# Peptides against a protein of PDB entry 5TUV, part 23

Target 1, 107 residues: chain A of PDB entry 5TUV
Amino acid sequence: KEVIDRLRYLKAEIEDLELKERELDQQKLWLQQSIKNVMDDSINNRFSYVTHEDICNCFNGDTLLAIQAPSGTQLEVPIPEMGQNGQKKYQINLKSHSGPIHVLLIN
Target 2, 107 residues: chain B of PDB entry 5TUV
Amino acid sequence: AQECQNLEVERQRRLERIKQKQSQLQELILQQIAFKNLVQRNRHAEQQASRPPPPNSVIHLPFIIVNTSKKTVIDCSISNDKFEYLFNFDNTFEIHDDIEVLKRMGM

## One batch from the design tools (peptide; made by RFdiffusion4, then SolubleMPNN)

Design b1_p10_5_s4 (from b1_p10_5, 4 letters changed)
Fold by OpenDDE base, seed 4:
Structure b1_p10_5_s4 (fold): chain B 107 residues (1-107), chain C 107 residues (1-107), chain A 10 residues (1-10)
Amino acid sequence: as target 1 above (107 residues)
Amino acid sequence: as target 2 above (107 residues)
Amino acid sequence: FIFSGKKSYS
């Protein structure tokens, strides 16, 4: 019947999609490893930086903080709550486990 | 039949997941390209200048950018080892990762 | 914590 044929077709297509999804998962894994290798390369690491000018060009008219911290540093931005004066509090909490945090002010 | 409809829903769900994964993969590719372009830019610049930039004039990856109004008051508390930072803002702020910055830079 | 200062950027 038409229904049976449709069922068979759909099942076969879903199987093909499963294969495609697994392929993409593997590609992502390999690409992530590739990125890590590229970034960890000593030569690339030496030149992996941006300038103050680069940042200013990206964010005109603002006060800018550049926070350089090791990968894996914990970044917490609590939900704003009312302060003692009735004003909302906005906070950033940083915790590093592998090295010091460096903060630069860019005006 | 109901089974056909169920499988068609599943098929569509899988197609959407695949689309999302393809998009994520493309983003990773762009990230890697952007990073490589950044490295190339900096290498060329230093070759032309025949010297590296001053150590405190650049921001090394990984980093984040916090931007806020020029009127925002910022308080900062730092641990002795500089592993922990607490920032308080009297107004809203935005956080941008280095990947986004590289995109804005056109890398 | 060590207070690092208060800054106003107006």
Scores: peptide ipSAE 0.044, ipTM 0.883, DockQ to the pose 0.048
Fold by OpenDDE base, seed 5:
Structure b1_p10_5_s4 (fold): chain B 107 residues (1-107), chain C 107 residues (1-107), chain A 10 residues (1-10)
Amino acid sequence: as target 1 above (107 residues)
Amino acid sequence: as target 2 above (107 residues)
Amino acid sequence: FIFSGKKSYS
């Protein structure tokens, strides 16, 4: 009855995996909230920034735009399509609901 | 039996999801660490300078970085309240979130 | 929208 035993084993293992997955889901939620709390802390928020130098050191040779937008800002990057001028459209759409968006040219 | 095979497939599916979730958790942990390191760095830097950085010299989180060729022409349309932005590029671009930037910074 | 113009950062 090897098949029966295998079935029982698999069912038991799947049950254990279900428990593990739920545990991980809860841990994720907890950690996400933890990160939010840390970032929302007044002192941490005051120092939650990068410099132009930081950005320049991360990238080289390209035009760099820094877009500062509130959390929850909607970001849309449409699939490139041919425009009326016959050129592919490469586009970014930003929509904020909680504050203004600020754009900085880094280089 | 067929049932055994079905359960084995299910088991493997769950194992893969668990693996992915574990990876995501690890990423979140690293994000939190990176943020804390960023804050610490900035606090130390301001202490050494005995002043905060100029307001327009830093990019506050959250932000994204858009990088594109220096040859890329960028058209930007902005709403009156700066809540909505429309960017048009004549060439491809890359978007990087603040998390990736912190990684590149070695935080 | 307010048109801000086209920019080239070459």
Scores: peptide ipSAE 0.051, ipTM 0.884, DockQ to the pose 0.051
Fold by OpenDDE base, seed 1:
Structure b1_p10_5_s4 (fold): chain B 107 residues (1-107), chain C 107 residues (1-107), chain A 10 residues (1-10)
Amino acid sequence: as target 1 above (107 residues)
Amino acid sequence: as target 2 above (107 residues)
Amino acid sequence: FIFSGKKSYS
């Protein structure tokens, strides 16, 4: 009897969890669409930027490059391999298909 | 008893997925809030200054930040249309996306 | 590529 009761309880709980998970999935989709709408708004897009000061406040002491690229730009960071000079190759490859890439030296 | 154990495992799996989805949802909410706060800040700043910032003084979203030692030698190659960039570093570097920057800014 | 260069930033 105890086992049967436990089974019923677990099945009921799992059913509730299934509903909760579907609710969260729906909320995620809704929020993702909301974010897209906000960022695609012409007025918001006009003011969607950070300053050099902003970046410097977040980082200090090192060389900082800011790379602005269109959405969908491909970013590749290969696993470092040994080069011909005996040093490891540290690389960043960027490929855009929708617009130019802009690079700024911050400090 | 074995069936109870199987359902317990399934219950735990679902609970963990729900926890992960709740965390992801919270991150999306924070991203949207951060973006809205950024837009509000910039809009107010430009209104007070009665002019937009100089073009080369700001970095528009989306962007990434690359930080490396000031001793790091950076080699950059770009295509004629600036659609493709190849960076070579003689030392390690870090990459940070715009979302992380907004977090560090306290947006 | 129309531009290629090495640079160290300090």
Scores: peptide ipSAE 0.053, ipTM 0.885, DockQ to the pose 0.047
Fold by OpenDDE base, seed 2:
Structure b1_p10_5_s4 (fold): chain B 107 residues (1-107), chain C 107 residues (1-107), chain A 10 residues (1-10)
Amino acid sequence: as target 1 above (107 residues)
Amino acid sequence: as target 2 above (107 residues)
Amino acid sequence: FIFSGKKSYS
């Protein structure tokens, strides 16, 4: 009887958790759309940028590449493999389908 | 009973997944706040300067930052329409998205 | 990430 009651309790709780999870999923979708709307706003889009100084303040002692590309651009970073020169290959592949890619060197 | 134990495990798994989703929602909220703060900063700055920044001095969202040693040799191949890029590095590199940059900026 | 794809870097 005690075990049966525990089973009933657990099943009911799991059902409640399923509902909670679906609620969170919906909230995530809403929030993602909200962010998109905010970023796509004409005024916000006009001012959606960072400066060279901003980037330099975030990183020290390195060569920095700023790569501006449209949302949805494909980014591939293959696992490093040995090249014919005996050197490992470190690569970044970018493929855009909605606009050009722009690269800035920040040193 | 074994069934009770199985449901306990499932319950705990769902609780952890819900916790993760709650954390993800919080991150999205922070992203939106950071973006709004960025826009506000830039609007104020341009108002004070009474002019927009030079076009090549800013990096428009979305973007990524690639940082590597100053000694790293970087080779870049670009398609004619600038829709495809191939970067080759002779050493390791790191990639950071604009969201992380905004966090580092304190937005 | 804004860009989509698999990433392996360090």
Scores: peptide ipSAE 0.086, ipTM 0.886, DockQ to the pose 0.436

Design b1_p10_6_s1 (from b1_p10_6, 4 letters changed)
Fold by OpenDDE base, seed 5:
Structure b1_p10_6_s1 (fold): chain B 107 residues (1-107), chain C 107 residues (1-107), chain A 10 residues (1-10)
Amino acid sequence: as target 1 above (107 residues)
Amino acid sequence: as target 2 above (107 residues)
Amino acid sequence: FIYKLETELP
């Protein structure tokens, strides 16, 4: 009897959790669309940038590359493998499908 | 008993997913706020300067930042159409998306 | 084309 009651309770709770999860999924989709709309707005798009100073203030002591690429650009970072000279290969592969990629050396 | 245990595991799994989704939703909210703050900052700055910044002085979203040691040698191969880039580093690097950069900027 | 990243890429 106790086990049966526990089973019933758990099933009911899981059902409630399913509803909650679906609600969160819907909220996420809505917010993602909202963000997209805000970013795609002509005025917002005009002012959607950071400066070299902004980037430099975020990072110190390193070489910084800014890669400006269209949304949807594929970025691949292969697992470092040993080269023929025993040196690990550190690579970034970028593939854009909607426009050219622009790379800036910040510092 | 086994069925009860299975449901308890499922319940816990769903609770964890919900927690993760709530966190992700919060991050999206912060992302949108950060973007709006960025736009406001830039708009105000351009109004005060009475001109837009030079084109090459700003990095338009979306972008990523790659940071590596000053000692790192970076080679890049570019396709003819600039749609494909291959970066080779002789040492480790870090990649940061624009969202993270905005966070670091305090937006 | 291979470039050494010393400045902004063309």
Scores: peptide ipSAE 0.089, ipTM 0.886, DockQ to the pose 0.039
Fold by OpenDDE base, seed 2:
Structure b1_p10_6_s1 (fold): chain B 107 residues (1-107), chain C 107 residues (1-107), chain A 10 residues (1-10)
Amino acid sequence: as target 1 above (107 residues)
Amino acid sequence: as target 2 above (107 residues)
Amino acid sequence: FIYKLETELP
């Protein structure tokens, strides 16, 4: 009787959790679409930028590259492997399908 | 007893997923807020200056930041249409997305 | 790739 009651409660709770998870999934979809709509707005898009000063304030002591790439640009960072000269290769591969990529050196 | 234990494990699994999804939703909300704050800042700044910033002085979203030591040698190969970039580094680097940058900016 | 940059970037 006690075990049966526990099983009943657990099953009921799991069912409630399933409903909650589906609710969260829908909310995520809504928020993602909302963000997209906000960013695609013509006025917002006009002002969707940061300055060199902004970047410099976020980072210090290093060489900084700002890579402006269209949405959907593919970014690949291969696992470092030993090169022909005995040095590990550190690489970034970028491929855009919708527009040119722009790179800025920030110092 | 075994069935009860199995359901308890499943319940805990679902609770953790729900917690993760709730956290992800919070991050999305913060992203949207940060973006709106950025737009507001830039609109105000341009209004005060009575002019837009110079074209090459700003980095339009979306973008990424690559930071590496000042001693790092960077080689870059670019396609003719600038749709493909290959970066080679002789040392390690870090990549930061625009979302993280906005967070660091306090947006 | 057509263009190769060594150390100088735009």
Scores: peptide ipSAE 0.086, ipTM 0.883, DockQ to the pose 0.042; fails the geometry check
Fold by OpenDDE base, seed 4:
Structure b1_p10_6_s1 (fold): chain B 107 residues (1-107), chain C 107 residues (1-107), chain A 10 residues (1-10)
Amino acid sequence: as target 1 above (107 residues)
Amino acid sequence: as target 2 above (107 residues)
Amino acid sequence: FIYKLETELP
């Protein structure tokens, strides 16, 4: 009886968890669409920027590059490999499909 | 007993997955709030200045930030149409997305 | 084109 009751309880709880998970999945979908709509709004898009000062305040003491790339731009960072002179190679590959990429040196 | 144990494992797995989804949903909410706060800040700032910022003084979303030492030598190869970029670094670097930047800005 | 990043990229 105890085992049977535990089984019934667990099965019922799992069903409730399944419903909860589906609810969360739906909420995520709607929120993602909401974010997209907000960002694509003409007024919001006009003001969707940060300043050089904003970036400098977030990072100190290093060289900072700002790369403005259209949505969907492919970003590849290969695993560092040893170069010809025993130096490791560090690379970033960018490929845009919808427009030009703009790069700024911040500091 | 074995079936009960199996269901308990499944229950725990689902609970963890739900927890992860709840966390991801919260992050999306924070992203939306951060973006709205950014827009609000910029709108207010431009209203006070009675003009938009110069085009080259701001970084429009979406963007990424590359952070590296000031001693790092950076070489860049660019395609004619600026659709493809190849960056070579002689040292390590970090990449941060615009979402992280907004977080660091306190948005 | 290959550039050394000393300033904003053209």
Scores: peptide ipSAE 0.088, ipTM 0.884, DockQ to the pose 0.037
Fold by OpenDDE base, seed 1:
Order: C-alpha cells, then sequence, then structure tokens
Structure b1_p10_6_s1 (fold): chain B 107 residues (1-107), chain C 107 residues (1-107), chain A 10 residues (1-10)
C-alpha cells in the first residue's frame, strides 16, 4: 500500500477513535449522574445498608471497624514514620464538614 | 515513512486509552447493579421480617472498613462534635471501601 | 476524647 494511502487511512481511523473516545466520555458522565440519582432516591437511601453478617462474611480473623461518614469527608493516611518510642506510626485522620462520623466495631 | 510510524503510535495510544475508559465504564455499571441488588435484598428482607433492622445492626452507605489484626491496639481520639477522628494503630491496617465490600458480597 | 478500643466502641 502506498504511503499516501496509508497516511489517509490512519488519519481517518484516528478521527474515528476520537469520536469513540468522546462517546465514552459522555457515557461515563451520564452513568455517574444516573448512579447519583439512584443513590439519592429516598426509597433507595432507606435500604442502602449492609449488615454485620455481610461484613463478617467478607473478612476473616481480624478486627473490623466500620466507619460511616458523610460524603466529602476527608480521609488521610500518613506515611508510616518512626515515632518517639521507636515505633512506626500508623494513623488514620478523618475530617467531616457536613455531619458527624460514626464508628462501629464489627465482631 | 516516519509520519506513518508516528500516526501508528498515536493510534495505539488512543486505542489503549479507549480500552481503559471502556473498563472504567463497565466498573461503574457493575457498581450501579450491585447497589440496586443490595436495595432489593434489603427491601425483601424487611418485608419478610415486617420490621426494619435495629439501628446499630446495620451500616449505612457510604462507609469504609478498616481491617487489622486482633492483636493490634487501636486508640481513637474524637472531637466533641464527632466531626474529627484520629485513629492510632500499633501495627499495619487495611482500608476497604463500600464498593469493594459489595463486590465481595456478590451483589 | 481519647478512647482505647478493645471490645466496644464508645
Amino acid sequence: as target 1 above (107 residues)
Amino acid sequence: as target 2 above (107 residues)
Amino acid sequence: FIYKLETELP
């Protein structure tokens, strides 16, 4: 195939791929909005929960904390560093701006 | 020609990006399905029990799960309004979001 | 408040 023909073909294909990418971007936006609408629905929100049994079935042999926090809550996990006692610091920092945080121990 | 090679590289880059976007879109679809299935399960369960579950027996979305060894000592500092939490662990921990939990539940 | 978590959360 001549170079000119190959160039034309590649340019046309790239144009088609650009259109496909824009289509996917739009689909993502629509789906994200759909998910938001479904989760914000009053009936769905009433039933949007898991049980202790659900969590226990997902994890074995450990201490499990369930942290329920409002959307937008800041979660910070600092890089473990050596503390004053020579032990590494393992920390979680939570900061909510819209409501209280609730923590449950799952046994 | 060099121009053909450059366009081939661009084509491949776009194809890979499209593939990634398709995968991300599929994950969002699965999340929406999982949530709908969760809601349906809970509605059915409450209908059969003729009552909602006790408030402290369920974990409402959104939430995260912190998983650590049963030997791990956990200290928690809480603000008066419960808007800020500081967790200190003497050992490593894992964090799992509600989406991952729903996946593990088979929703 | 500072709490040590053992068997029950405050």
Scores: peptide ipSAE 0.084, ipTM 0.884, DockQ to the pose 0.037

Design b1_p10_6_s2 (from b1_p10_6, 6 letters changed)
Fold by OpenDDE base, seed 1:
Structure b1_p10_6_s2 (fold): chain B 107 residues (1-107), chain C 107 residues (1-107), chain A 10 residues (1-10)
Amino acid sequence: as target 1 above (107 residues)
Amino acid sequence: as target 2 above (107 residues)
Amino acid sequence: FIFKFKTKLP
Protein backbone atom coordinates (compact mmCIF):
# COMPACT_ATOMS: atom_id res chain seq x y z
CA LYS B 1 0.00 0.00 0.00
CA GLU B 2 2.77 2.46 0.85
CA VAL B 3 4.60 1.79 -2.40
CA ILE B 4 1.40 2.10 -4.40
CA ASP B 5 0.59 5.39 -2.73
CA ARG B 6 4.09 6.68 -3.43
CA LEU B 7 3.79 5.70 -7.08
CA ARG B 8 0.49 7.53 -7.40
CA TYR B 9 1.98 10.60 -5.77
CA LEU B 10 5.03 10.62 -8.02
CA LYS B 11 2.97 10.16 -11.17
CA ALA B 12 0.73 13.06 -10.20
CA GLU B 13 3.72 15.27 -9.40
CA ILE B 14 5.39 14.45 -12.71
CA GLU B 15 2.20 15.39 -14.51
CA ASP B 16 2.16 18.73 -12.69
CA LEU B 17 5.82 19.30 -13.61
CA GLU B 18 5.02 18.62 -17.25
CA LEU B 19 2.38 21.32 -17.14
CA LYS B 20 4.80 23.72 -15.46
CA GLU B 21 7.47 23.06 -18.08
CA ARG B 22 5.02 23.75 -20.90
CA GLU B 23 3.98 26.96 -19.17
CA LEU B 24 7.60 28.12 -18.99
CA ASP B 25 8.13 27.26 -22.65
CA GLN B 26 5.15 29.39 -23.60
CA GLN B 27 6.33 32.26 -21.41
CA LYS B 28 9.74 32.14 -23.08
CA LEU B 29 8.19 32.38 -26.53
CA TRP B 30 6.00 35.29 -25.50
CA LEU B 31 8.92 37.13 -23.94
CA GLN B 32 11.12 36.57 -26.98
CA GLN B 33 8.42 38.01 -29.19
CA SER B 34 8.02 40.93 -26.80
CA ILE B 35 11.74 41.69 -26.92
CA LYS B 36 11.65 41.58 -30.71
CA ASN B 37 8.70 43.95 -30.82
CA VAL B 38 10.39 46.40 -28.45
CA MET B 39 13.63 46.39 -30.43
CA ASP B 40 11.84 46.73 -33.77
CA ASP B 41 9.81 49.72 -32.61
CA SER B 42 10.77 52.77 -34.65
CA ILE B 43 11.26 55.04 -31.64
CA ASN B 44 13.27 52.49 -29.69
CA ASN B 45 15.35 51.67 -32.75
CA ARG B 46 16.34 55.33 -33.06
CA PHE B 47 17.83 55.25 -29.56
CA SER B 48 19.25 51.72 -29.58
CA TYR B 49 22.94 52.64 -29.46
CA VAL B 50 25.95 52.81 -27.15
CA THR B 51 28.71 55.43 -27.13
CA HIS B 52 32.48 55.14 -27.35
CA GLU B 53 32.60 56.08 -23.69
CA ASP B 54 30.23 53.25 -22.83
CA ILE B 55 32.50 50.72 -24.51
CA CYS B 56 35.68 52.18 -23.03
CA ASN B 57 34.17 51.94 -19.57
CA CYS B 58 33.45 48.25 -20.11
CA PHE B 59 37.02 47.44 -21.18
CA ASN B 60 40.48 48.77 -20.35
CA GLY B 61 43.88 48.90 -21.93
CA ASP B 62 43.13 46.96 -25.11
CA THR B 63 42.34 47.56 -28.75
CA LEU B 64 38.58 47.54 -29.22
CA LEU B 65 36.74 47.07 -32.49
CA ALA B 66 33.01 47.62 -32.67
CA ILE B 67 31.34 45.67 -35.45
CA GLN B 68 27.79 46.70 -36.28
CA ALA B 69 26.09 44.27 -38.63
CA PRO B 70 22.52 43.41 -39.57
CA SER B 71 20.75 40.62 -37.76
CA GLY B 72 21.48 37.28 -39.34
CA THR B 73 25.03 38.18 -40.32
CA GLN B 74 27.23 35.10 -40.39
CA LEU B 75 30.13 35.09 -37.94
CA GLU B 76 32.88 32.53 -38.38
CA VAL B 77 35.86 32.08 -36.08
CA PRO B 78 38.02 29.28 -37.45
CA ILE B 79 40.07 27.13 -35.13
CA PRO B 80 43.54 28.69 -34.90
CA GLU B 81 45.99 26.85 -37.13
CA MET B 82 49.68 27.24 -37.77
CA GLY B 83 50.40 29.49 -40.72
CA GLN B 84 53.18 29.26 -43.28
CA ASN B 85 55.35 31.61 -41.26
CA GLY B 86 55.06 29.41 -38.19
CA GLN B 87 52.53 31.69 -36.54
CA LYS B 88 49.02 30.68 -35.56
CA LYS B 89 46.28 32.29 -37.60
CA TYR B 90 43.54 34.01 -35.67
CA GLN B 91 40.66 34.99 -37.92
CA ILE B 92 37.16 36.41 -37.99
CA ASN B 93 35.01 36.05 -41.09
CA LEU B 94 31.83 38.10 -41.43
CA LYS B 95 29.24 37.79 -44.16
CA SER B 96 26.03 39.79 -44.31
CA HIS B 97 23.09 39.19 -46.61
CA SER B 98 20.85 42.04 -45.50
CA GLY B 99 23.08 45.11 -45.47
CA PRO B 100 26.56 46.56 -45.07
CA ILE B 101 28.76 45.92 -42.06
CA HIS B 102 30.29 48.86 -40.20
CA VAL B 103 33.47 48.69 -38.16
CA LEU B 104 34.70 51.31 -35.70
CA LEU B 105 37.98 51.48 -33.84
CA ILE B 106 37.06 52.43 -30.30
CA ASN B 107 40.40 52.27 -28.47
CA ALA C 1 10.31 -0.69 -5.86
CA GLN C 2 12.30 -0.20 -9.05
CA GLU C 3 9.42 1.67 -10.64
CA CYS C 4 9.37 4.12 -7.76
CA GLN C 5 13.10 4.74 -8.14
CA ASN C 6 12.71 5.31 -11.87
CA LEU C 7 10.00 7.89 -11.27
CA GLU C 8 12.16 9.63 -8.68
CA VAL C 9 14.93 9.96 -11.25
CA GLU C 10 12.50 11.31 -13.83
CA ARG C 11 11.09 13.75 -11.28
CA GLN C 12 14.56 15.05 -10.51
CA ARG C 13 15.38 15.42 -14.21
CA ARG C 14 12.24 17.47 -14.79
CA LEU C 15 12.93 19.66 -11.78
CA GLU C 16 16.39 20.47 -13.10
CA ARG C 17 15.02 21.35 -16.54
CA ILE C 18 12.42 23.61 -14.96
CA LYS C 19 15.12 25.33 -12.92
CA GLN C 20 17.18 25.93 -16.05
CA LYS C 21 14.18 27.30 -17.93
CA GLN C 22 13.37 29.64 -15.07
CA SER C 23 16.93 30.95 -15.15
CA GLN C 24 16.80 31.47 -18.91
CA LEU C 25 13.52 33.32 -18.58
CA GLN C 26 15.04 35.60 -15.97
CA GLU C 27 17.95 36.40 -18.29
CA LEU C 28 15.53 37.37 -21.06
CA ILE C 29 13.66 39.64 -18.67
CA LEU C 30 16.90 41.34 -17.67
CA GLN C 31 17.83 41.73 -21.33
CA GLN C 32 14.57 43.49 -22.09
CA ILE C 33 14.95 45.75 -19.07
CA ALA C 34 18.52 46.61 -20.04
CA PHE C 35 17.43 47.58 -23.54
CA LYS C 36 14.58 49.74 -22.27
CA ASN C 37 16.94 51.46 -19.85
CA LEU C 38 19.41 52.12 -22.67
CA VAL C 39 16.72 53.71 -24.81
CA GLN C 40 15.51 55.84 -21.92
CA ARG C 41 19.05 57.02 -21.14
CA ASN C 42 19.72 57.99 -24.74
CA ARG C 43 16.42 59.79 -25.15
CA HIS C 44 17.10 61.83 -22.05
CA ALA C 45 20.66 62.60 -23.14
CA GLU C 46 19.56 63.82 -26.57
CA GLN C 47 16.84 65.95 -25.01
CA GLN C 48 19.39 67.61 -22.75
CA ALA C 49 21.81 68.19 -25.63
CA SER C 50 18.98 69.28 -27.95
CA ARG C 51 20.60 67.24 -30.74
CA PRO C 52 21.49 63.67 -31.66
CA PRO C 53 25.06 62.45 -31.26
CA PRO C 54 27.40 62.60 -34.26
CA PRO C 55 26.85 59.61 -36.55
CA ASN C 56 30.27 58.03 -36.05
CA SER C 57 30.34 58.55 -32.29
CA VAL C 58 27.83 55.80 -31.49
CA ILE C 59 27.44 52.10 -32.18
CA HIS C 60 23.96 50.99 -33.12
CA LEU C 61 22.59 47.63 -32.03
CA PRO C 62 23.08 44.85 -32.91
CA PHE C 63 26.86 44.82 -32.59
CA ILE C 64 29.79 42.86 -31.26
CA ILE C 65 33.00 44.01 -29.63
CA VAL C 66 36.34 42.47 -30.53
CA ASN C 67 38.92 42.91 -27.80
CA THR C 68 42.64 42.26 -28.31
CA SER C 69 45.99 43.45 -26.99
CA LYS C 70 47.30 46.84 -28.11
CA LYS C 71 50.28 44.93 -29.47
CA THR C 72 48.10 42.82 -31.75
CA VAL C 73 48.34 43.61 -35.44
CA ILE C 74 44.99 43.49 -37.19
CA ASP C 75 44.61 43.08 -40.93
CA CYS C 76 41.17 43.74 -42.37
CA SER C 77 39.91 42.99 -45.86
CA ILE C 78 36.59 44.48 -46.94
CA SER C 79 34.41 43.65 -49.93
CA ASN C 80 33.27 46.38 -52.30
CA ASP C 81 29.73 46.38 -50.94
CA LYS C 82 30.93 46.00 -47.33
CA PHE C 83 28.89 42.82 -46.98
CA GLU C 84 31.96 40.71 -46.28
CA TYR C 85 34.85 41.27 -43.86
CA LEU C 86 37.94 39.20 -43.19
CA PHE C 87 40.00 39.93 -40.09
CA ASN C 88 43.43 38.50 -39.43
CA PHE C 89 45.06 38.83 -36.02
CA ASP C 90 48.61 37.94 -35.10
CA ASN C 91 47.45 37.07 -31.59
CA THR C 92 44.38 35.96 -29.63
CA PHE C 93 41.22 38.02 -29.33
CA GLU C 94 37.92 38.01 -27.46
CA ILE C 95 34.41 38.59 -28.79
CA HIS C 96 31.65 40.14 -26.70
CA ASP C 97 28.04 40.57 -27.79
CA ASP C 98 25.89 43.62 -27.20
CA ILE C 99 23.97 41.87 -24.42
CA GLU C 100 27.14 41.41 -22.40
CA VAL C 101 28.11 45.03 -23.02
CA LEU C 102 24.76 46.25 -21.70
CA LYS C 103 25.29 44.11 -18.61
CA ARG C 104 28.73 45.61 -18.06
CA MET C 105 27.24 49.07 -18.47
CA GLY C 106 24.87 48.33 -15.61
CA MET C 107 21.74 48.80 -17.71
CA PHE A 1 38.22 42.43 -51.62
CA ILE A 2 38.75 46.07 -52.44
CA PHE A 3 40.07 47.55 -49.21
CA LYS A 4 42.75 46.34 -46.86
CA PHE A 5 43.66 47.96 -43.58
CA LYS A 6 46.37 47.20 -41.10
CA THR A 7 45.90 48.60 -37.63
CA LYS A 8 48.19 48.66 -34.64
CA LEU A 9 47.81 50.84 -31.59
CA PRO A 10 50.70 51.75 -29.26
Scores: peptide ipSAE 0.157, ipTM 0.891, DockQ to the pose 0.042
Fold by OpenDDE base, seed 5:
Structure b1_p10_6_s2 (fold): chain B 107 residues (1-107), chain C 107 residues (1-107), chain A 10 residues (1-10)
Amino acid sequence: as target 1 above (107 residues)
Amino acid sequence: as target 2 above (107 residues)
Amino acid sequence: FIFKFKTKLP
């Protein structure tokens, strides 16, 4: 009896959790679309930028490259491998399909 | 008994997954708030200055920041249309998205 | 057409 009752309880709870998970999935999709809509708004887009000062305040002491690329730009960071000279190869590959990429040296 | 144990494991798995999804949803909410705050800040700043910032003084979203040592040598190859970039570093680097930057800015 | 540059801070 106790095991049967526990099984029934667990099955019911799992069903409720499945509903909750689907609800969260929908909320995520809606929020992602909302963010996209807000960012794509012409007025918001006009003011969707950061300054060099903003970036410098976030980072210190290093070389900073700002890469401005359109949404959907392909970013590839291959696993570092040993080169012919024994030096590890650290690289970034960028490919845009919708517009030019801009690179700025911040500091 | 074994079925009960299996369901208990499944229950726990779903609970953890739901917790993760809740956290991800919260991050999206914060992202949207941060963006709105950025837009508001910039709009107010431009109103006070009575002019937009110079085009090359700001980084428009979306963007990424590449952070590396000042000693790092960076080689960059750019396509004629600026749709493709190839970066080679002689040392390690970090990549930060615009969302993280907005967080660091306190938006 | 490929443009290449090298950067290094002092």
Scores: peptide ipSAE 0.157, ipTM 0.892, DockQ to the pose 0.043
Fold by OpenDDE base, seed 2:
Structure b1_p10_6_s2 (fold): chain B 107 residues (1-107), chain C 107 residues (1-107), chain A 10 residues (1-10)
Amino acid sequence: as target 1 above (107 residues)
Amino acid sequence: as target 2 above (107 residues)
Amino acid sequence: FIFKFKTKLP
């Protein structure tokens, strides 16, 4: 009897959790669409930028590259392999389908 | 007894997944807030200056930041249409997205 | 850090 009651309780709880998970999934989709709408708004888009100062303040030292690429741009970072000089090659591959990529050197 | 244990494991799995989804939703909310704050900041700044920033002085979203040592040699190959970029580094690098930058800016 | 991934920029 006790085991049967526990099983019934657990099954009911799992069902409630399934409903909660579906609710969260829908909320995520809604929020993602909301973010997209806000970013695609013409007024917001006009002011959707950071400055060189902003970037410099976020990172200490080093060389910084700012890469402005359209949404949907493919970013590939392959596993480092040994180069011709016996040195590991570290690489970034970018491919855009919707517009040109712009690169700025900072620091 | 065994079925009860299996359901308890399943319940725990679902609870953890729900917790993760709740955290992801919170991050999306923060992302949207950060973006709105950025837009508000820039709009106010341009109003005060009575002019937009110079075109090449700002980085428009979406973007990424590549961080590497000042000693790192960077070789960049660009396609004629600027849709494809190949970066070669002689040392390690870090990549940061615009969302992380906005967080570091305190937006 | 060394990254190994293929993603689309947001």
Scores: peptide ipSAE 0.109, ipTM 0.886, DockQ to the pose 0.150
Fold by OpenDDE base, seed 3:
Parts: C-alpha cells; structure tokens; sequence
Structure b1_p10_6_s2 (fold): chain B 107 residues (1-107), chain C 107 residues (1-107), chain A 10 residues (1-10)
C-alpha cells in the first residue's frame, strides 16, 4: 500500500512538472521574440554600440580584438593541436554569409 | 519498487531541466534590460554632444571580444571581401560575447 | 586575394 501510494504521488508530481516545463518554454519563446523586436527597431539599432572606453574598462592588461560580425556568422575554434614548430596552434575561423566582418584592435 | 525508482529518476531529470530553463529565462530578461539601458545611455550621450561618435570609435552589436596576453603574436588573414577571417595565435585566448561585455559594463 | 597582418604589443 505504501509503494502504491508513493507511485501515485510521483505520477501526479511528474504531471505538474510537465505543465511547468511547457510554461517555461512558452515564456522563453515570447521573450526571444521580444528581444528580437527591440534589437531590430531602427532607433535601437542606431544606438546599439559600445565604445573603446567601455571595452577597456571591462578588460585590463591584455590585447583586445573587437570583432563585429553579422548575425549568423560562423565561429570555429578548433581544438588546439601541435604545430610544425612544436607549438600548440590556437586558431579562430570566422565566415560570414550576409556581410563583411569588421575587426578593431582596441589595445 | 523498481517502477518507483524509475519515476524518481524521471522526476529528478525534469526538475533539473526546469531549473536550467528558469536560469536561461532569467539571463534573457537581464539581456533585454542591459540592451535597453545601453540604448538609453547612448541616446543621451549623443544628445549632449549634439553629434554621433566617429564611425571607427564604436563597436556595433553584435560583436565578440577576443582577449589574449600582450605577448601573444596574432596572425590574421582576411579575404578580399572581408567575409572570411583566419586568426592564428601562438598562445591561449579568451572569447567574450557582447552580452558578457554589457554585464561587465553594469548595464 | 588575402590580406595578412601580424600584431604583437611590446
């Protein structure tokens, strides 16, 4: 009887969790669309930028590259492998399909 | 007993998924708030200056920041149409998206 | 045609 009661309880709880998960999925979809609409707005797009000062304040003591690329640009970071000189090869590959990529050296 | 154990595993799996989805939703909310704050900041700044910033002084979203040591040698190859970039580093690097930058800016 | 550059900070 105790096992049967536990099974019934677990089944009911799982059903409640399924409802909660579906609710979260819908909220995510709505919010993603909202973000897209805000970012695609012409006025917001005009002011959607950061300055060199903003970037420098976020990072200290290193070389910084800012890469501005269109949405959908492919970013590949291969697993580091040994190069011809016995040095590990660290690489970034970028490929855009919708527009040019712009790169700035910040510091 | 075995059925009870199976349902306990399923329950835990769903609870973890819900937790992850709640976290992702919270991040999206923060992203939207940060973007709106950025736009408001820039609009106000340009109004006070009575001019937009120079084109090459700002980084338009979307972007990424590549961070590496000042000692790192960076070799960059760019296609003539600027659709393809190849970066080679002689040491490790970090990549930060625009969302993380906005967080670091306190947006 | 590919443009290449190298950068290293002091």
Amino acid sequence: as target 1 above (107 residues)
Amino acid sequence: as target 2 above (107 residues)
Amino acid sequence: FIFKFKTKLP
Scores: peptide ipSAE 0.155, ipTM 0.891, DockQ to the pose 0.044

